# Peptides against a protein of PDB entry 2YKT: the designs that were tried, part 119

Target 1, 231 residues: chain A of PDB entry 2YKT
Amino acid sequence: SRSEEMHRLTENVYKTIMEQFNPSLRNFIAMGKNYEKALAGVTYAAKGYFDALVKMGELASESQGSKELGDVLFQMAEVHRQIQNQLEEMLKSFHNELLTQLEQKVELDSRYLSAALKKYQTEQRSKGDALDKCQAELKKLRKKSQGSKNPQKYSDKELQYIDAISNKQGELENYVSDGYKTALTEERRRFCFLVEKQCAVAKNSAAYHSKGKELLAQKLPLWQQACADPS

## One batch from the design tools (peptide; made by RFdiffusion4, then SolubleMPNN)

Design b2_p14_7_s1 (from b2_p14_7, 5 letters changed)
Fold by OpenDDE base, seed 3:
Structure b2_p14_7_s1 (fold): chain B 231 residues (1-231), chain A 14 residues (1-14)
Amino acid sequence: as target 1 above (231 residues)
Amino acid sequence: ELEELLKELEEVKA
């Protein structure tokens, strides 16, 4: 029946969220933590590299003929420091605004979805059973009427059961339809939450990239001229 | 978009 098909679709939506979406989201969070850790590792390794660059700058500053190049090397290291600070700010947002919040949501969701599905199933079954009972009673009444010498005696009661069946059928169909809409809305809400959190990450990432571009664009021409312009 | 999808589903199943 139409109601049975819609019921199966509704259950499948909940099943998809619990068995596909939530596990995939947990994996996404885990991959995010790995990415964060790797970027922290890059930060540490970069510090060693640019500290060594500063040492080269110190040697230039101590020379008689390359003093100005010392300042250039120091500026290169300083620009790196500023870019790295911007990256750290982005990483804090990545951790606090995306990973932590997604983790909190996914941990609570299993209990919520199980309860929601159980509630739907219980009510759906209750309405279905009530409909089946009414249909069974009508069938019994018709059998009794067929064996009676006065079938007109049961005509009013038959009409009452027919009306009741029609009403219960409509109620069941509406309930299952609403259940399906609710399930789809729950699914969409979860994807929307992910998209919104990822948008925040993207915005912060854009700020990091723009800051780096600005700093390097400002200084690079100066650095490129340093060897051609001895002082 | 969800509303549109739901309308399409209702039309197909009706």
Scores: peptide ipSAE 0.018, ipTM 0.511, DockQ to the pose 0.034
Fold by OpenDDE base, seed 4:
Structure b2_p14_7_s1 (fold): chain B 231 residues (1-231), chain A 14 residues (1-14)
Amino acid sequence: as target 1 above (231 residues)
Amino acid sequence: ELEELLKELEEVKA
């Protein structure tokens, strides 16, 4: 029947979220944590590299013939520091605005969806059983009427069961239809949440890249001229 | 928009 098919579709949506989406989201979070760790590692390694560059700048500053190049090397290290500060802010946002929030949501979602599905199944079954009972009683009544010398005695009761069946069928169909819409809305909400959190990450990443580009574009011409124009 | 999409999906899958 239409209601049975829609019921199966509704259950399949919940099952898809619980068995496919949520496990995939957990994996996504794990991969995100790995990516965060790698970026933190890059930041640490970069610090060592530019600390060594500062040491070269100190040596230049102590020399008689290369003193001005010391300032250039220090500026290079300072620009790096500013870029890395921006990266750290981006990483904080990546952790706090995406990973932590997704982790909190997915942890709670298993229990929530299980309860939601069970509630739907219980109510759907209750309505279905009530309908089946009315149909069975009508069938019994019709059999009794066929064997009776006065079938007209049962006519009013037959009409009552027919009306009850019609009403219960309509209620079941409406409930299952609403259940299907609710399930699809729950699925879409989860994808939208992911997209919105990714947008926040993208915005912060854009700020990091923009700041780095601006700082380097401003200073690079000066640094490129340093060896050609001794003081 | 979502309600319209849900109606369309329901009609196609039913």
Scores: peptide ipSAE 0.018, ipTM 0.519, DockQ to the pose 0.039
Fold by OpenDDE base, seed 5:
Structure b2_p14_7_s1 (fold): chain B 231 residues (1-231), chain A 14 residues (1-14)
Amino acid sequence: as target 1 above (231 residues)
Amino acid sequence: ELEELLKELEEVKA
């Protein structure tokens, strides 16, 4: 029946969230933490590299013929420092605005969804059972009527059951339909939350990249001319 | 897609 099909669809939505979406989200969070760790590692490694570059700049500054190149090397290191500061801010946002919030939600979601599904199933079954009971009673009544010499005796009661069945069928269909809408809304809400949080990360990431681009675009022409314009 | 699906469901109820 239509109601049975929609019931199966509703249950499948909840099951998909619990068995597919939530585990995948947990994995996503884990991969995010790995990514964060790797970026932190990059920060550390980069510091060593640019500290070494500063040392080369110091040597240039001490030379008689390459003094101006020392300033260039220092500027290169300073630009990196500024870019790195922006990266650190991005990482803080990545951690606090995405990973932490997703982790908190996914941890609580299993219990919530289980309860929601159970509530739906209980009420759906209750309405279904009530309908089945009325149908069974009508069937019994019709059997009695067929065996009776006075079938008219049961006519009013038959109409009553027919009306009850019609009403209960409609109520069941409406309930299951609403349940399906609710389930789909729950699923969409979770995806939307992920998208919104990822948008925030994207904005912060864009700021990081923009800062780097701006600083390098400003300085690179100067650096490129340094060797061509000796003192 | 969701809005369309929800609309279809409402039509079935009617």
Scores: peptide ipSAE 0.021, ipTM 0.527, DockQ to the pose 0.031; fails the geometry check
Fold by OpenDDE base, seed 1:
Structure b2_p14_7_s1 (fold): chain B 231 residues (1-231), chain A 14 residues (1-14)
Amino acid sequence: as target 1 above (231 residues)
Amino acid sequence: ELEELLKELEEVKA
């Protein structure tokens, strides 16, 4: 029946969230943590490289013929520091605004969804059982009437059961329909949450890239001229 | 697609 098919679809939505979405989200969070760790490793390695560059700048400053190049090398290291600071802000957002929040949500969601599905199933079954009972009683009544010498005795009761069946059928269909809409809304809400958190990460990432481009564009022409125009 | 589906379901219910 239509109600049975819609019931099946409703249960499948909950099952998809519980068995596909949530496990995939847990994996996504794990991959995010790995990515964060790798970026932290890159930043640490970069610090060592530019610290060594500062040492080269110190040597230039101590030389007789390359003093001005010392300042250039120091500026290069300083620009890197500023870019690194911007990256660290992005990483903080990545951790606090996406990974932590997703982890909190997915951890609580299993219990929530189980309860929601159980509630739906319980009520759906209750309405279904009530309908089945009325249908069974009508069938019994019709059988009794068919064997009776006075079938008209049962006519009013038959009409009552027919009316009850119609009402209960409509109630079941409406309940299952609402259940399906609710399930789809729950699924969409979870995807929207993910998208919104990724948007926050994207904004901070854009800020990092813009700041780096700005700083390098400002200084690079000066650095390129340093060797061509010795003091 | 979701909005369309929800609309269809609402129409059937009403």
Scores: peptide ipSAE 0.022, ipTM 0.556, DockQ to the pose 0.031; fails the geometry check

Design b2_p14_7_s3 (from b2_p14_7, 5 letters changed)
Fold by OpenDDE base, seed 5:
Structure b2_p14_7_s3 (fold): chain B 231 residues (1-231), chain A 14 residues (1-14)
Amino acid sequence: as target 1 above (231 residues)
Amino acid sequence: ELEKLLEELEKVLA
């Protein structure tokens, strides 16, 4: 029936969120933490590299014929420092605005969804049972009428059950339909939240890349000419 | 969009 099929669809949405979406989201969070850790590792490794570059700059500054190249090397290291600072800010946002918030939500969501599904199932069953009872009573009444010499005696009662069945059927269908809409809305809300948080991350990431691009674009021409300039 | 989808599904399920 229409109501039965819609009911199955509704339950499947909840099941999909609980059994597919939420576990996948937990994995996503875990992968995000791994990514954050790796970037922190890159930061540490880069520091060592550019500290070594500074050392080379110091040597150049101490030379008689390469002093200006020392300044260039220092500038290269300084630009990296500024880019790194921007990366650190991005990572903080990544952690605080995305990972932490998603983790908090997914932890609570399992209980919420279970309760929501249970509530829906309980009410759906209640309405279904009420409908079944009316249908059963009508069937009994019709049997009595068929065996009676005066079927007209039961006509008013039959009409009452028919009306009741019609009303209860409509109520059940409406409830299940609304339930399906609600379930789909719940699913969409979760995806939307993820998208919105990822947008924030993307903006922060863009800021990091932009800063790097700007700094390098400003300095690179100067650095490229350094060796061509006479000392 | 969601409401439209639901409406379409209801028609198919009728």
Scores: peptide ipSAE 0.018, ipTM 0.512, DockQ to the pose 0.030
Fold by OpenDDE base, seed 2:
Structure b2_p14_7_s3 (fold): chain B 231 residues (1-231), chain A 14 residues (1-14)
Amino acid sequence: as target 1 above (231 residues)
Amino acid sequence: ELEKLLEELEKVLA
């Protein structure tokens, strides 16, 4: 029946979230943590590299013929410092605004969805059983009426069961329909949450990339000219 | 969009 099929669809939505979405999200979070760790490692390693570059700049500044190149090397290191500051901000956002929040949500959702599905199933079954009972009673009544010399005796009761069946059928259909809408809404909400959090991270990432582009575009021509113009 | 999808599915299930 239509209601039975819709019921199956509803259950499948909840199952898909619990068995596909949530595990995939957990994996996504894990991969994100790995990515974060790698980027943190890059930041640390880069610091050592550019600190060493500063030392080269110091040596140039102490030389008689390469003093101006010392300033260039210092500028290179300074630009790196500024870029790294932006990267660190991005990483903080990545951790706090995406990974942490997703981790909290996915942990809570497992229990929530289980409860929600159980509640739906219980109520759906209850309504279904009530409907089946009324249908069975009507069938019994009709059999009794067919064997009776006075079928009119059962006419009022038959009408009552017919009305009850109609009402219960409608109630069941509405409940299952609403349940399906609710389930799909729950699924969409979770995807939307992911998209929104990813957008926030993307904005911070854009700031990092923009700052780097601007700083390097501004300074690189000067650095390239440094050796051509000895002081 | 979700509502449209639901309506479409309801028609198919009818």
Scores: peptide ipSAE 0.017, ipTM 0.558, DockQ to the pose 0.032
Fold by OpenDDE base, seed 3:
Structure b2_p14_7_s3 (fold): chain B 231 residues (1-231), chain A 14 residues (1-14)
Amino acid sequence: as target 1 above (231 residues)
Amino acid sequence: ELEKLLEELEKVLA
């Protein structure tokens, strides 16, 4: 029946969220943490590299003929420091605005969804059982009427059961339909939350890339001409 | 978009 099919679809939505979406989201969070750790590692390794560059700059500054190149090397290291600070800011946002919030939400979601599904199933079964009972009573009444010498005495009661069955069938269909809409809305809400949190991170990531591009674009021409202009 | 999807599904299930 239509109501039975809609009921199966509703349960499948909840199962998909619980058994596929949430586990995948947990994995996404784990991969995000790994990504964050790797970027933190890059930050640490970069510090060593540019500290060594500063040392080269110090040597140039101590020379008689390459003093200005010392300043260039120091500027290169300083620009990198600024870019790295921007990266660290982005990583903080990545951790606090995406990973932490998703983790908190997904850990609570299994309990929520289990309760929601249980509530739906209980009410759906209750309405279904009431309908089945009414249908069974009508069947019994019809059998009794067929065996009676005065079937007309049962006609009013038969009409009452027919009306009751129609009403209960409509109520069940409406309930299951609403349940399915609710389930799909719950699924969409979870994807929307992920998208919104990722958008916030993306904005900060864009700021990091923009800042780096601006700083390097400003200084690179100066650095490139430094050897050609030994003044 | 969700409403459109639901309408289509209702037609298929009818």
Scores: peptide ipSAE 0.014, ipTM 0.536, DockQ to the pose 0.033
Fold by OpenDDE base, seed 4:
Structure b2_p14_7_s3 (fold): chain B 231 residues (1-231), chain A 14 residues (1-14)
Amino acid sequence: as target 1 above (231 residues)
Amino acid sequence: ELEKLLEELEKVLA
């Protein structure tokens, strides 16, 4: 029946979220944490590299013939520091605005969805059972009427059951329909949440890349001329 | 968009 098919669809949506989406989201969060850790590692490794560059700058500053190149090397290290500060801000946002929030949501969601599905199933079954009962009673009544010498005795009761069945059928169909809409809305909300959080990450990432490009574009011409134009 | 999809599905299931 239409109601049975829609019921199956509704259950499948909940099952898909619980068995496919949420586990995949947990994996996504785990991969995000690994990515964050790797980027933090890059930051640490970069610090060591540019600290070593500063040391080279110090040596240049102490020389008689390369003193001005010391300033260039120091500027390179300073620009790096500024770029890394921007990266740290991006990573902070990545952690706080995406990973933490997704983790909080996915952990709560398992219990929520289980309860929601059970509630839906219980109510759906209750309405279905009530309908089945009325249908069974009508069938019994009709059998009695067929064997009776006075079938008209049961006519009013038959009409009552028919009306009850019609009303219960309509109620069940409406409930299942609303349930399906609710389930699809729940699924969409979760995807939208993910998209919105990724948008925040993208904005912060764009800011990081833009700042780095700006700083390097400003200083690079000066650095490129340093060796050709000794002081 | 979701409502349109649901309406289409209702027609198919009818």
Scores: peptide ipSAE 0.014, ipTM 0.534, DockQ to the pose 0.031

Design b2_p14_7_s4 (from b2_p14_7, 6 letters changed)
Fold by OpenDDE base, seed 1:
Structure b2_p14_7_s4 (fold): chain B 231 residues (1-231), chain A 14 residues (1-14)
Amino acid sequence: as target 1 above (231 residues)
Amino acid sequence: ELEELKKKLEEVLA
């Protein structure tokens, strides 16, 4: 029946979230943590590289013929420091605004969805059973009436059961329909939450890239000219 | 139980 089909669809939505979405989200969070760790490793390694560059700048400053190049090398290291600071801000946001919140959500969601599905199933079954009972009673009544010498005795009761069946059928259909809409809304909410959190990450990432581009664009022409005009 | 879980989940989403 239509109601049975819609019921199956409703259950499948909940099952898809519980068995596909949530496990995939947990994996996504794990991959995010790995990515964060790798970026932290890159930043640490970069610090060592530019610290070594500062040492080269110190040597230039101590030389007789390359003093001005020392300042250039120091500026290069300083620009890196500023870019690194911007990256750290992005990483903090990545951790606090996306990973932590997703982790907290997915942990609670399994229990919530299980309870929600159970509630739906219980109520759906209750309504279905009530409908089946009325249908069974009508069938019994009709059988009794068919064997009776006075079938008119049961006519009013038959009409009552027919009306009850119609009402219960409509109620069941409406309940299942609403259940399906609710399930789809639950699914959409979860995807929207992910998208919104990723948008925040994207904004912070854009800020990082813009800052780096600005700083390098400002200084690079000066650095390129340093060797062309020795003091 | 469901309502309690829903509240907790909403708190995380806030």
Scores: peptide ipSAE 0.113, ipTM 0.807, DockQ to the pose 0.040
Fold by OpenDDE base, seed 3:
Structure b2_p14_7_s4 (fold): chain B 231 residues (1-231), chain A 14 residues (1-14)
Amino acid sequence: as target 1 above (231 residues)
Amino acid sequence: ELEELKKKLEEVLA
């Protein structure tokens, strides 16, 4: 029946969220944490590299003929420091605005979805059972009428059951239909939440890239000219 | 419309 098919569809939506979406989201969070850790590692390694560059700058500053190149090397290290600070800010956002919030939501969601599905199933079954009962009673009444010498005696009662069945069928269909719409809304909301949180992180990521580009674009011509323009 | 339906469900589960 239409109601049975819609019921199966509704249950499948909840099952898809619980068995496919949520596990995939947990994996996404785990991969995000790994990515964050790797970027933190890059930060640490970069510090060592540019600290060594500063040392080279110090040596240049101590020389008689390469003092200006010392300043250039210091500037290179300083620009890197600024870019790295921007990266750290982005990583904080990545952790706090995306990973933490998704993790909290996915853990709470399991309980919510289980309860929601159970509530739906209980009410759906209740309405279905009530409908089945009325249909069974009508069938019994019709059998009794066929065996009776006065079938007209049962005509009013038959009409009452027919009306009841029609009403209960309509109620069941409406309930299941609403349930399906609700389930689809639940699914969409979860994807939207992910997209929105990712957008916030993307904005900060864009800021990191733009800041780096601006700083390097400003200084690179100066650095490239340093060897050609001895003081 | 769909958001209202979700809200109703959440209220029932609260």
Scores: peptide ipSAE 0.032, ipTM 0.658, DockQ to the pose 0.031; fails the geometry check
Fold by OpenDDE base, seed 4:
Structure b2_p14_7_s4 (fold): chain B 231 residues (1-231), chain A 14 residues (1-14)
Amino acid sequence: as target 1 above (231 residues)
Amino acid sequence: ELEELKKKLEEVLA
């Protein structure tokens, strides 16, 4: 029947979220944490590299013939520091605005969706059983009427069951229809949440890249001329 | 409690 088909579709939406989307989201979070760790590792490794560069700058500053190149090397390290500060801010937002929130969501969502599905199933079954009962009673009444010498005796009761069946059928169809719409809305909301959080990450990443580009573009011409202009 | 879980989830999704 139409209601049965829509019921199956509704259950499948919930099952898809619980069995496909949520596990995939957990994996996504795990991969995100791994990515965050790698970027933190890059930051640490970069610090070591530019600390070593500062040491070279110190040696230049102590020299008689290369003193001005010491300032250049220090500027390079300082620009790096500023870029890394921006990266750390991006990573902080990546962790707090995306990973943490998704982790909290997926943790709660398993229990929520299970309860929501069970509630839907219980109500759907209750309405279905009530409908089936009325249909069965009508069938019994009709059989009794067929064997009766006075079928008119049962006519009012038959009409009552027919009306009840019609009302219960309509109620069941509406409930299942609303359930399906609700399930689809729940699914869409989860994808939208992911998209919105990714947009926030993208904006923060753009800020990091823009700041780095601006700083390097400003200083690079000066650094490139340093060796051509001896003091 | 489904409603309580829903409330908590809505807080996260907000």
Scores: peptide ipSAE 0.105, ipTM 0.803, DockQ to the pose 0.043
Fold by OpenDDE base, seed 5:
Structure b2_p14_7_s4 (fold): chain B 231 residues (1-231), chain A 14 residues (1-14)
Amino acid sequence: as target 1 above (231 residues)
Amino acid sequence: ELEELKKKLEEVLA
């Protein structure tokens, strides 16, 4: 029946969230933490590299013929420092605005969805059982009427059951339909939440890249001319 | 229980 099919669809939505979406989200969070850790590692490694570059700049500054190149090397290191500061801010946002919030959500969500599904199932079954009962009673009544010499005796009661069945069928269909809409809404809001949080991360990431681009665009022409224009 | 869980979840999703 239509109601049975929609009921199955509703249950499948909840099951998909609990068995597919949430585990995948947990994995996503884990991969995010790994990514964060790797970026932190990059920060550390980069520091060593540019510290070494500064050392080369110091040597240039001490030379008689390459002093200006020392300044260039220092500028390169300084630009990196500024870019790195922006990266750190991005990482803070990545952690606080995405990973932490998703982790909190997914931790609570399993319990919530289980309870929500159970509530839906209980009410759906209750309405279904009530409908089945009325249908069974009507069937019994009709059997009695067929065996009676006075079938008119049961006519009013038959109409009563028919009306009850119609009403209960409608209520069941509406409930299941609303349940399906609710389930789909629950699924959508979870994806939307992910998208919104990822957008925030993307904005912060864009700021990081923009800062780097701006700084390098400003300085690179100067650096490129340094060797061509000796003192 | 469901309402309480819903409330907690809404706080996170807000």
Scores: peptide ipSAE 0.150, ipTM 0.828, DockQ to the pose 0.040

